# Designs tried in a protein design run: peptides against a protein of PDB entry 4X86. Part 4

Target 1, 56 residues: chain A of PDB entry 4X86
Amino acid sequence: EGPQLLLSEAVSRAAKAAGARPLTSPESLSRDLEAPEVQESYRQQLRSDIQKRLQE

## One batch from the design tools (peptide; made by RFdiffusion4, then SolubleMPNN)

Design b1_p9_1_s4 (from b1_p9_1, 4 letters changed)
Fold by OpenDDE base, seed 4:
Structure b1_p9_1_s4 (fold): chain B 56 residues (1-56), chain A 9 residues (1-9)
Amino acid sequence: as target 1 above (56 residues)
Amino acid sequence: SLEAILKQL
């Protein structure tokens, strides 16, 4: 449980903000980014990074 | 809390 984070959603937001478009289809990108191991790694990294920022 | 911060992302 805990906060709901989606790497695919984060990447989509970042791409939109930067005006970037992927070379592959959005569906293909989402498929890769929503893989469980990728998503879990992102969650752990994000949590760690935020904790580090809070300690600064 | 950290969780509150994460939920705002």
Scores: peptide ipSAE 0.029, ipTM 0.552, DockQ to the pose 0.210
Fold by OpenDDE base, seed 3:
Structure b1_p9_1_s4 (fold): chain B 56 residues (1-56), chain A 9 residues (1-9)
Amino acid sequence: as target 1 above (56 residues)
Amino acid sequence: SLEAILKQL
């Protein structure tokens, strides 16, 4: 429920934009970035950063 | 709105 802001998706888009190619497979990288503890930390940081921008 | 999106996080 609600919008899903995944770190794995954000990193994939950033890598594509930068033309970066990892030595390991994209699937392996996505798996690591989709770990629950990593995703939760990203969600909290993203919320905090957006709130800071709104207050500027 | 952006605020509405924040409430979903």
Scores: peptide ipSAE 0.026, ipTM 0.548, DockQ to the pose 0.519
Fold by OpenDDE base, seed 1:
Structure b1_p9_1_s4 (fold): chain B 56 residues (1-56), chain A 9 residues (1-9)
Amino acid sequence: as target 1 above (56 residues)
Amino acid sequence: SLEAILKQL
């Protein structure tokens, strides 16, 4: 199955926490953030950050 | 494992 990581979800959570609302539709935002290359970059970045944290 | 950690996020 692998880890279920979505940049779109992360952004949505962050926006909600900050009380920010996108000017564009949530659908448009999700479409952009769920692009495969964007999502993969996010996953790799997150994995890298976690690995670095574990090595500390 | 790293995957297990990621699943908890």
Scores: peptide ipSAE 0.030, ipTM 0.557, DockQ to the pose 0.223
Fold by OpenDDE base, seed 2:
Structure b1_p9_1_s4 (fold): chain B 56 residues (1-56), chain A 9 residues (1-9)
Amino acid sequence: as target 1 above (56 residues)
Amino acid sequence: SLEAILKQL
C-alpha cells in the first residue's frame, strides 16, 4: 500500500492556486504526470524533502 | 510517521 499522493493532483492544486493554465491539454499533462516513473520520482523527492525538514 | 505526513498532503 503506502501513501496515495498523485503528482498530477498536486500540480492541479498548485495551478489553481496560482491561477495558471497549462499550454497543453489537461489530459496530456495528466498523462505525463501520471507516468509511473514520474510519480515514483515525485514520491521519493517529497519523502526526502519532508525528512530533511523533520531533521532541522 | 512519515507515511502519515504524506497522507496529509
Scores: peptide ipSAE 0.029, ipTM 0.555, DockQ to the pose 0.216

Design b1_p9_2_s1 (from b1_p9_2, 5 letters changed)
Fold by OpenDDE base, seed 4:
Order: structure tokens, then sequence, then C-alpha cells
Structure b1_p9_2_s1 (fold): chain B 56 residues (1-56), chain A 9 residues (1-9)
């Protein structure tokens, strides 16, 4: 339930928007960002941030 | 925020 946006996708989109390119390989970055515990923490944060944005 | 907009686009 709730938002199901991958953190790896969010980071990629944010990097693109900022015109930034990481020095590490995309595969290594994605592997770290797709860890279940990291994704769950991000899901909770994303839900909270979206709720706050709706109230702005 | 800019980051939220980019992530949700």
Amino acid sequence: as target 1 above (56 residues)
Amino acid sequence: SNILDAALA
C-alpha cells in the first residue's frame, strides 16, 4: 500500500534533473539503493513527504 | 520540492 516508487528510480530522476552524473557505476548504485531495508525506509519517507506536499 | 517533482514525474 502507498507509493511504490523505487529509490533507485528517484535518485536517477533527481540526478537527471540536477544535471549530475555519478562517478560510480549505475549497477553498483542501483544494487545499494534497491536493498529491501533501504527501499522500505524510502517508502515511508516518500509517503510522509507527499502528505506534507499536499498540505502546502 | 524540486526533488519530489522530479521523482514523481
Scores: peptide ipSAE 0.079, ipTM 0.669, DockQ to the pose 0.375
Fold by OpenDDE base, seed 2:
Structure b1_p9_2_s1 (fold): chain B 56 residues (1-56), chain A 9 residues (1-9)
Amino acid sequence: as target 1 above (56 residues)
Amino acid sequence: SNILDAALA
């Protein structure tokens, strides 16, 4: 429940928006960022950040 | 943030 965007996708979108390229391969980065514990932490952070935005 | 906006776009 809640936001279901993968951190890997978020990072890719952020990098594109910033005009930045990762030094490591996208595949390697995605493997690390799609780990369950990482995704859960990101989900919580994303939820929190959205809530903060709603309070502004 | 720009990161949040990019992620949610």
Scores: peptide ipSAE 0.087, ipTM 0.681, DockQ to the pose 0.389
Fold by OpenDDE base, seed 5:
Structure b1_p9_2_s1 (fold): chain B 56 residues (1-56), chain A 9 residues (1-9)
Amino acid sequence: as target 1 above (56 residues)
Amino acid sequence: SNILDAALA
């Protein structure tokens, strides 16, 4: 339980906001970023980071 | 800040 935000989506939004273009294909990037272990690690980090922001 | 704001937008 907790935040359910895909790392691939976060990276996409960040890249778009920065006007950056990836060097690799979007499909390959999404595949790697949507791997279960990567997503779980990101979920934990996201939860932690949000909590830190709330404490500021 | 940057990444969090973009992700949560």
Scores: peptide ipSAE 0.080, ipTM 0.668, DockQ to the pose 0.393
Fold by OpenDDE base, seed 3:
Structure b1_p9_2_s1 (fold): chain B 56 residues (1-56), chain A 9 residues (1-9)
Amino acid sequence: as target 1 above (56 residues)
Amino acid sequence: SNILDAALA
């Protein structure tokens, strides 16, 4: 339930928007960022951040 | 805020 954004996808989009080119390969970065515990933490953070944004 | 916009776009 809630937003279904992967942290790896969010980071990729943010990096592209910022014009950032990390030394770490996208594949290696995605492997770490798609870990279940990381994704759950991100889901909670994303929900909180969206709620804050709605209060503006 | 731009990070959120980029992620949700």
Scores: peptide ipSAE 0.077, ipTM 0.664, DockQ to the pose 0.384

Design b1_p9_2_s2 (from b1_p9_2, 5 letters changed)
Fold by OpenDDE base, seed 1:
Structure b1_p9_2_s2 (fold): chain B 56 residues (1-56), chain A 9 residues (1-9)
Amino acid sequence: as target 1 above (56 residues)
Amino acid sequence: SDIVDETLA
């Protein structure tokens, strides 16, 4: 049971907060954002960003 | 952080 920090969820939240809508569909956007390599890159970036903040 | 509710290991 680790933190599930999904890029798809992050983008969904950001889009809602900004009042933005996908040009295609939410499902198409989710499909792209749920790609394993994209999610892994996001996880690594997020970890790095958190570590940087902890070092501030 | 308000964005991240848990520290990622």
Scores: peptide ipSAE 0.029, ipTM 0.579, DockQ to the pose 0.171
Fold by OpenDDE base, seed 2:
Formats: structure tokens, C-alpha cells, sequence
Structure b1_p9_2_s2 (fold): chain B 56 residues (1-56), chain A 9 residues (1-9)
């Protein structure tokens, strides 16, 4: 439940915070990151990483 | 976290 955290949004925010620019267009990067299988993999990793952090 | 503003259930 709740709003999903988009990988494309997370990468954009992280890149801005780091002062990094993509080598390709932001639109091309977003297209690849918005693929359903990539987004699902990110969701699973995010959940796993949060669980690991809670166990520290 | 400044990056993650919520947790996934």
C-alpha cells in the first residue's frame, strides 16, 4: 500500500544530489528505468535493503 | 532519509 517509489525518480534525485549528469539524455535514461521489470527489481531490492538496514 | 521518504511493505 502507498505510493510507489519510482526508480527513475530515485535516480534523478540521486544524480542531482551528487551533481552528476547522465552521459545520455535524461529522457532516454528514464525510458529504460521505467521498464516494468526494472521497476519491479528496484522495488524488491529497496524492500530487501530496508529489511537489512532494520536488522543492523 | 533524504533519498527514501517512505518504506515499502
Amino acid sequence: as target 1 above (56 residues)
Amino acid sequence: SDIVDETLA
Scores: peptide ipSAE 0.026, ipTM 0.565, DockQ to the pose 0.142
Fold by OpenDDE base, seed 3:
Formats: C-alpha cells, structure tokens, sequence
Structure b1_p9_2_s2 (fold): chain B 56 residues (1-56), chain A 9 residues (1-9)
C-alpha cells in the first residue's frame, strides 16, 4: 500500500551488507527505529538526499 | 543508485 521506505528496513539491509551484528536483538533495534518522529525525520532527509543526487 | 527503487514526493 504505497511507497514504504522505512528506516528500520534501510538499517537492516545496511547491517546485513556490512556483516554487522547488533549487541542486542534485531527486534529491539527495529522497534526503536520505527518511532514516528524518527521515521518522519528519515523521510525528510531521504527526500533531500535524493534531490541532491538528481542535481549532480 | 540501487538502494532506492522509487522517488519520494
């Protein structure tokens, strides 16, 4: 249902690509990254970064 | 970039 570029998903993908393991559970990390204010800040930053890349 | 598959509005 619509585009979902979640911070929690981005971090999970990055951690897997880097071979990084959290000291705690991945579920605890995901829960903290799914906070509405954190997700909104990420969406705004991602939009800004994409716009910068399109102008290069 | 292959990280993002769509553009945010």
Amino acid sequence: as target 1 above (56 residues)
Amino acid sequence: SDIVDETLA
Scores: peptide ipSAE 0.027, ipTM 0.572, DockQ to the pose 0.138
Fold by OpenDDE base, seed 4:
Structure b1_p9_2_s2 (fold): chain B 56 residues (1-56), chain A 9 residues (1-9)
Amino acid sequence: as target 1 above (56 residues)
Amino acid sequence: SDIVDETLA
């Protein structure tokens, strides 16, 4: 339910934008970034960061 | 942001 803002997708997009490539496989990176606890931390951080930007 | 194309409420 609700919008899905995945950390794995965000990191992939950021890496592409920066011209960066992982030393390990993209699949291994995605696996680590898709962990529920990591995704929840990202969701909270993203909300906080957006709120801060809106208040500037 | 070009990276975040939607806002989480």
Scores: peptide ipSAE 0.028, ipTM 0.575, DockQ to the pose 0.190

Design b1_p9_2_s3 (from b1_p9_2, 5 letters changed)
Fold by OpenDDE base, seed 1:
Structure b1_p9_2_s3 (fold): chain B 56 residues (1-56), chain A 9 residues (1-9)
Amino acid sequence: as target 1 above (56 residues)
Amino acid sequence: SNILDATLA
């Protein structure tokens, strides 16, 4: 619900931009990054970071 | 809750 801010997408884009490659495979990395608990933590962190920026 | 909480929920 709301905008989808996926950690897997963020990491994928960042890795590409940096020229970094997973040691295993992009698919393996995506599986790890798409774990529900990881995604939830990321969502919370993003919310917190945005709130902090707005409050600065 | 605030607008950001709702937006990113």
Scores: peptide ipSAE 0.038, ipTM 0.639, DockQ to the pose 0.140
Fold by OpenDDE base, seed 2:
Structure b1_p9_2_s3 (fold): chain B 56 residues (1-56), chain A 9 residues (1-9)
Amino acid sequence: as target 1 above (56 residues)
Amino acid sequence: SNILDATLA
């Protein structure tokens, strides 16, 4: 429920926009970034950052 | 909870 905010997708899009490529492979990087603990940390950080911006 | 908590939960 709600929007699916994936770190792996965010990084992929950012890398593409910057013209950057992983030294290994996009798939390997995505696998690492899709780890549950990493995704949860990203979700928490994203929420925190948005809240901080709203307080400015 | 606030709107952001609900959205990102």
Scores: peptide ipSAE 0.037, ipTM 0.638, DockQ to the pose 0.113
Fold by OpenDDE base, seed 3:
Structure b1_p9_2_s3 (fold): chain B 56 residues (1-56), chain A 9 residues (1-9)
Amino acid sequence: as target 1 above (56 residues)
Amino acid sequence: SNILDATLA
């Protein structure tokens, strides 16, 4: 199993840094962001962005 | 297969 790059974790950290709080709860937001289709799209975007940076 | 595929797949 490789490194775990979770969108839910990234958003949680970003929200904390910005002082932003969900209207419902952090747990509810994380549950939505952990959906398989959302996580897969995030993984693909990360791979694409990293490849672009390496080619700059 | 490349380094990024191994890391992010």
Scores: peptide ipSAE 0.035, ipTM 0.631, DockQ to the pose 0.098
Fold by OpenDDE base, seed 5:
Structure b1_p9_2_s3 (fold): chain B 56 residues (1-56), chain A 9 residues (1-9)
Amino acid sequence: as target 1 above (56 residues)
Amino acid sequence: SNILDATLA
């Protein structure tokens, strides 16, 4: 549960900001990034990173 | 647990 913090959204925003284009396709990249195991790993990493920042 | 744990769990 909780807010939807999507890795695919984060990458899309970063790519746009950098003016970067995937070598394959945006759709293929999004599909890979939306895989459940990838999203779960991202959620865990994000939580860990935020906690580290708060503890600094 | 803390607020972050509850929010991002």
Scores: peptide ipSAE 0.036, ipTM 0.628, DockQ to the pose 0.138

Design b1_p9_2_s4 (from b1_p9_2, 5 letters changed)
Fold by OpenDDE base, seed 3:
Structure b1_p9_2_s4 (fold): chain B 56 residues (1-56), chain A 9 residues (1-9)
Amino acid sequence: as target 1 above (56 residues)
Amino acid sequence: SNILDATMA
């Protein structure tokens, strides 16, 4: 067990915390968010954001 | 918290 670095997992957790439910199935939403180009962009942004947090 | 915190949790 450890931090989930997938955008699909991050969105799922954020939606749950906010009490938001998609009109379509969570599986359909996750499939779109797992596209390689989307995931790579998120990974780069996440790395940058984590580095900023470490410096705070 | 935000999406980053949710990811790191």
Scores: peptide ipSAE 0.064, ipTM 0.646, DockQ to the pose 0.519
Fold by OpenDDE base, seed 4:
Structure b1_p9_2_s4 (fold): chain B 56 residues (1-56), chain A 9 residues (1-9)
Amino acid sequence: as target 1 above (56 residues)
Amino acid sequence: SNILDATMA
């Protein structure tokens, strides 16, 4: 339940926009970014950032 | 909370 806000997708889009390519394979990078603890930290940070913006 | 949910959706 709830929207999927994937850090791996966000990083991929950011890298593409910046014209940057990782030294390691994209698959290896995605594997690291899809780790549950990393994804949870990203979700919490994103929620916090949005809440702060809404309060401004 | 409902506004936050709509923003993230």
Scores: peptide ipSAE 0.042, ipTM 0.642, DockQ to the pose 0.126
Fold by OpenDDE base, seed 1:
Structure b1_p9_2_s4 (fold): chain B 56 residues (1-56), chain A 9 residues (1-9)
Amino acid sequence: as target 1 above (56 residues)
Amino acid sequence: SNILDATMA
């Protein structure tokens, strides 16, 4: 519901762009990054960051 | 709540 701004996707894209590879499999990393509490924290941070940018 | 909260929900 709403825009899906997944931390796992963000990290994956960033890692690819930087030429970085996880020491473990991408799937293992995704499992950690897709944990509900992690995703919720990321969503809140994104919202906060966007709000701050708009208020600047 | 604001418009961004609604958008992100």
Scores: peptide ipSAE 0.048, ipTM 0.665, DockQ to the pose 0.164
Fold by OpenDDE base, seed 2:
Structure b1_p9_2_s4 (fold): chain B 56 residues (1-56), chain A 9 residues (1-9)
Amino acid sequence: as target 1 above (56 residues)
Amino acid sequence: SNILDATMA
């Protein structure tokens, strides 16, 4: 319902910006990163990190 | 809850 924060997309963009490429394939990496448990962990971590920054 | 929780919910 809120903003869609995709770890797979974030990693892809970061890798591209850094000039890094997966040793396997971008598709297989995205598949792993789009797993529900991984996505949920990312959402929680992102929220936590933002909250911590606001407390500084 | 806080504003971030509401936004991300």
Scores: peptide ipSAE 0.045, ipTM 0.659, DockQ to the pose 0.150

Design b1_p9_3_s1 (from b1_p9_3, 4 letters changed)
Fold by OpenDDE base, seed 1:
Structure b1_p9_3_s1 (fold): chain B 56 residues (1-56), chain A 9 residues (1-9)
Amino acid sequence: as target 1 above (56 residues)
Amino acid sequence: SAAFLAEVF
């Protein structure tokens, strides 16, 4: 529960908007982006960035 | 700060 900040979803949206496609496959890209350590790092980065903006 | 992050999702 709570906000679900998925790196895989963010990259998918960005790629679609930019007209970019993975060289391997969408499945391979998703597998890499959905790795727990990658997702957690992304969550922490977003949290940190938001907190920094609130402190400015 | 005058700017804030937009919702990505």
Scores: peptide ipSAE 0.026, ipTM 0.523, DockQ to the pose 0.096
Fold by OpenDDE base, seed 4:
Structure b1_p9_3_s1 (fold): chain B 56 residues (1-56), chain A 9 residues (1-9)
Amino acid sequence: as target 1 above (56 residues)
Amino acid sequence: SAAFLAEVF
């Protein structure tokens, strides 16, 4: 339930759109970005940013 | 002001 807002997916899509490639591997990058503490920080930041935009 | 969020495919 609820929207899936994965940082690893967002970064992968952004990198593809920009033509950027990780120096190590896409798998290594995904592994780092899928860490629970990183994902939780992303969720909190995204929620905060959306709330700020709605109040403008 | 208005803001827009877009998805990157």
Scores: peptide ipSAE 0.028, ipTM 0.494, DockQ to the pose 0.086
Fold by OpenDDE base, seed 2:
Structure b1_p9_3_s1 (fold): chain B 56 residues (1-56), chain A 9 residues (1-9)
Amino acid sequence: as target 1 above (56 residues)
Amino acid sequence: SAAFLAEVF
């Protein structure tokens, strides 16, 4: 349960919005971004950022 | 980190 906030999805959306494409391949990018430690770091960063905003 | 190419058109 709980919202799934995937870094790979976020980067994909941002890249699409900016008209940017990875120089290597989307698959290589996904491999790096979907690594468990990277995803966990993103989740923690996102939570921290939201908490900071709520404290402003 | 991954490098990106932005479409210029």
Scores: peptide ipSAE 0.044, ipTM 0.568, DockQ to the pose 0.026
Fold by OpenDDE base, seed 3:
Structure b1_p9_3_s1 (fold): chain B 56 residues (1-56), chain A 9 residues (1-9)
Amino acid sequence: as target 1 above (56 residues)
Amino acid sequence: SAAFLAEVF
């Protein structure tokens, strides 16, 4: 439930749009980016950045 | 300033 803004999904989409490919596999990259501490840091940073943008 | 792309979300 609720919005799921995953770092792994964002990076995968950005890499696809840029034509970038990881040296190992997309699955390995996604696994690394789904680490709980990484995802929590991303959530906090995303919230902060959005708030800053809305205040401009 | 921060820039956002809708396709990333």
Scores: peptide ipSAE 0.029, ipTM 0.522, DockQ to the pose 0.083

Design b1_p9_3_s2 (from b1_p9_3, 4 letters changed)
Fold by OpenDDE base, seed 5:
Structure b1_p9_3_s2 (fold): chain B 56 residues (1-56), chain A 9 residues (1-9)
Amino acid sequence: as target 1 above (56 residues)
Amino acid sequence: FEAFLAAVF
């Protein structure tokens, strides 16, 4: 339900843009960030943050 | 609003 906002993808893009490299394997990091509870929390947080900014 | 979020991220 709703659009998929991947935290793992966001982190990967940010790291790449900054020229940063994870100390752990990218696969392990992605697995952790793609956990359903983490993914849902990110979606909710992102939605909340954007709403706050739009209301300012 | 969800469509907006999907377009941005």
Scores: peptide ipSAE 0.041, ipTM 0.641, DockQ to the pose 0.290
Fold by OpenDDE base, seed 2:
Structure b1_p9_3_s2 (fold): chain B 56 residues (1-56), chain A 9 residues (1-9)
Amino acid sequence: as target 1 above (56 residues)
Amino acid sequence: FEAFLAAVF
């Protein structure tokens, strides 16, 4: 349950849009970005940012 | 709010 907001997917989309290529392998980057603590931090940050925008 | 997030992303 809850939104599936993958940081790895967000970074991949952003990199593609910017024409950027990771210095490390895609697998290594995904591994770091999919770590549970990183993913949870991203979810919390995203929620906080959206709430702030809605309050403006 | 969780439902809102699911709709946005």
Scores: peptide ipSAE 0.038, ipTM 0.630, DockQ to the pose 0.357
Fold by OpenDDE base, seed 3:
Structure b1_p9_3_s2 (fold): chain B 56 residues (1-56), chain A 9 residues (1-9)
Amino acid sequence: as target 1 above (56 residues)
Amino acid sequence: FEAFLAAVF
């Protein structure tokens, strides 16, 4: 529940900002990054990073 | 704050 903060979207935005173009299709990359275990790990990491920033 | 994080993530 809550807003969906997808790793696939974050990576897409980062790649665009860096001017990076993968040799494989962006759709294939997005599929891999949307795997439940990967998304859950990203959610936990993001939460942890926000807490660390507030404690600095 | 923890409750807020749980609601957002």
Scores: peptide ipSAE 0.033, ipTM 0.618, DockQ to the pose 0.130
Fold by OpenDDE base, seed 4:
Structure b1_p9_3_s2 (fold): chain B 56 residues (1-56), chain A 9 residues (1-9)
Amino acid sequence: as target 1 above (56 residues)
Amino acid sequence: FEAFLAAVF
């Protein structure tokens, strides 16, 4: 439940915005960042950070 | 803040 914000997508957008290129292929990076455990950790962190921001 | 989220994610 809730909005789906993929870490792989976030990293890709951040890298592009910063003009940075990954040392490995984008496909390999996406594979690692789309792992279920990584994505769940990101979702939890994102939710926590958003809640903190709204409480400030 | 919602607009910021849309820009980043």
Scores: peptide ipSAE 0.036, ipTM 0.608, DockQ to the pose 0.142

Design b1_p9_3_s3 (from b1_p9_3, 5 letters changed)
Fold by OpenDDE base, seed 2:
Structure b1_p9_3_s3 (fold): chain B 56 residues (1-56), chain A 9 residues (1-9)
Amino acid sequence: as target 1 above (56 residues)
Amino acid sequence: LPAFLAAVF
């Protein structure tokens, strides 16, 4: 439950915004970032960060 | 969305 926020998409957008290019292929980076455990960790961190901001 | 997330999403 909750919004689906892909870490791979977030990193891609952030890289574009910063004018940064990965030293490895974008495909390899996406493969690592789309791993279920990595995505779940990101979701939990994102939720935690939002909650922290709301508590400030 | 919070502003810091709106910059990314």
Scores: peptide ipSAE 0.075, ipTM 0.663, DockQ to the pose 0.129
Fold by OpenDDE base, seed 4:
Structure b1_p9_3_s3 (fold): chain B 56 residues (1-56), chain A 9 residues (1-9)
Amino acid sequence: as target 1 above (56 residues)
Amino acid sequence: LPAFLAAVF
């Protein structure tokens, strides 16, 4: 439940915006960032960050 | 939706 905000997508967009190029393939980077434990940590961080911003 | 999220998604 809740909005699906993928870390892999966020990193890809950030890299493109910064003009950064991975030393490995984009597919390998996405594979690592789509790991369930990594995605869960990102979800928790996003929730925390949003809550902090709303309380400011 | 906060603006900092709109910049990424």
Scores: peptide ipSAE 0.076, ipTM 0.663, DockQ to the pose 0.137
Fold by OpenDDE base, seed 3:
Structure b1_p9_3_s3 (fold): chain B 56 residues (1-56), chain A 9 residues (1-9)
Amino acid sequence: as target 1 above (56 residues)
Amino acid sequence: LPAFLAAVF
């Protein structure tokens, strides 16, 4: 439920912006970052961070 | 959504 803001997509965009190149394939990195427990933790952290910023 | 999200997504 709610919008899907993927950690894998965020990391991919950040890597491109920084000109960073992984030693392994980008597909392998994306697979690891799309693990359900990782994505859920990111969703919770993102929600918390957004709420903090809105209260400042 | 807040504008700062546009920098990430």
Scores: peptide ipSAE 0.071, ipTM 0.662, DockQ to the pose 0.150
Fold by OpenDDE base, seed 1:
Structure b1_p9_3_s3 (fold): chain B 56 residues (1-56), chain A 9 residues (1-9)
Amino acid sequence: as target 1 above (56 residues)
Amino acid sequence: LPAFLAAVF
């Protein structure tokens, strides 16, 4: 529940914007970045960052 | 989404 903000998607967008390409396949990169613990840590970080901005 | 995230997502 809540906004689904995928780290894998964020990294993909950032890489595309920067003109960077992973040395490994996109699917391998996504596999690592979509790991539940990684995604949850990212979600918590985003939530914290948003809350901090709203409190400013 | 907040504006600072809308640029990314």
Scores: peptide ipSAE 0.074, ipTM 0.663, DockQ to the pose 0.144

Design b1_p9_3_s4 (from b1_p9_3, 4 letters changed)
Fold by OpenDDE base, seed 2:
Structure b1_p9_3_s4 (fold): chain B 56 residues (1-56), chain A 9 residues (1-9)
Amino acid sequence: as target 1 above (56 residues)
Amino acid sequence: FPAFLAAVF
């Protein structure tokens, strides 16, 4: 049971914080970022990054 | 709690 942070949500928050606008429609971007394989890759990367930072 | 996690969540 890891943190269920969606990549689409993370990107949306980052874009808002940076004042950035997607070059494509938000719906198209969300569709690509919500793909199961992309979300799983993000979860694995997040887990790895957290583990690396906790070992430093 | 790492500071970068507070920024992500």
Scores: peptide ipSAE 0.077, ipTM 0.671, DockQ to the pose 0.137
Fold by OpenDDE base, seed 3:
Structure b1_p9_3_s4 (fold): chain B 56 residues (1-56), chain A 9 residues (1-9)
Amino acid sequence: as target 1 above (56 residues)
Amino acid sequence: FPAFLAAVF
């Protein structure tokens, strides 16, 4: 339970905003960023960062 | 609602 924020989606949006184009396919990058261990680490970090910002 | 959350969600 919790917000389903995908790191792959976050990186895709950031890359678009920065005008960055990967040398590899976007699909390959998405596959790597959708790995369960990577996604879980991102979820934990995001939760921590949000909590810190709300307490400032 | 903090603006940074609107960027993430």
Scores: peptide ipSAE 0.072, ipTM 0.673, DockQ to the pose 0.149
Fold by OpenDDE base, seed 1:
Structure b1_p9_3_s4 (fold): chain B 56 residues (1-56), chain A 9 residues (1-9)
Amino acid sequence: as target 1 above (56 residues)
Amino acid sequence: FPAFLAAVF
């Protein structure tokens, strides 16, 4: 199993770090960001970025 | 191991 990095979790952490509160409910935000296609795109991007950095 | 990965994991 690859690292379980959720975009929803990443956004939640970023929002907390920035002191930003979603204008929408956290549940709505999580629902949108937990969509399988969104999560897969994020995972692929993250993997690509990691691989590029490891090859440098 | 890049330090930025330690922030992600």
Scores: peptide ipSAE 0.073, ipTM 0.672, DockQ to the pose 0.146
Fold by OpenDDE base, seed 5:
Structure b1_p9_3_s4 (fold): chain B 56 residues (1-56), chain A 9 residues (1-9)
Amino acid sequence: as target 1 above (56 residues)
Amino acid sequence: FPAFLAAVF
């Protein structure tokens, strides 16, 4: 059980910081990014990225 | 602690 880092939250923060506005509704985007398969893939990618950076 | 993680966490 690792920390639940939501891709939807990360994307939302990045979009706000960049002043970017999605062409689709933010609710639809969040729904797609909160899909369990997408969230699991993000968790795995994040873990991999952390491991790579810690080995540098 | 890599700075890029602060944006994700």
Scores: peptide ipSAE 0.082, ipTM 0.675, DockQ to the pose 0.126

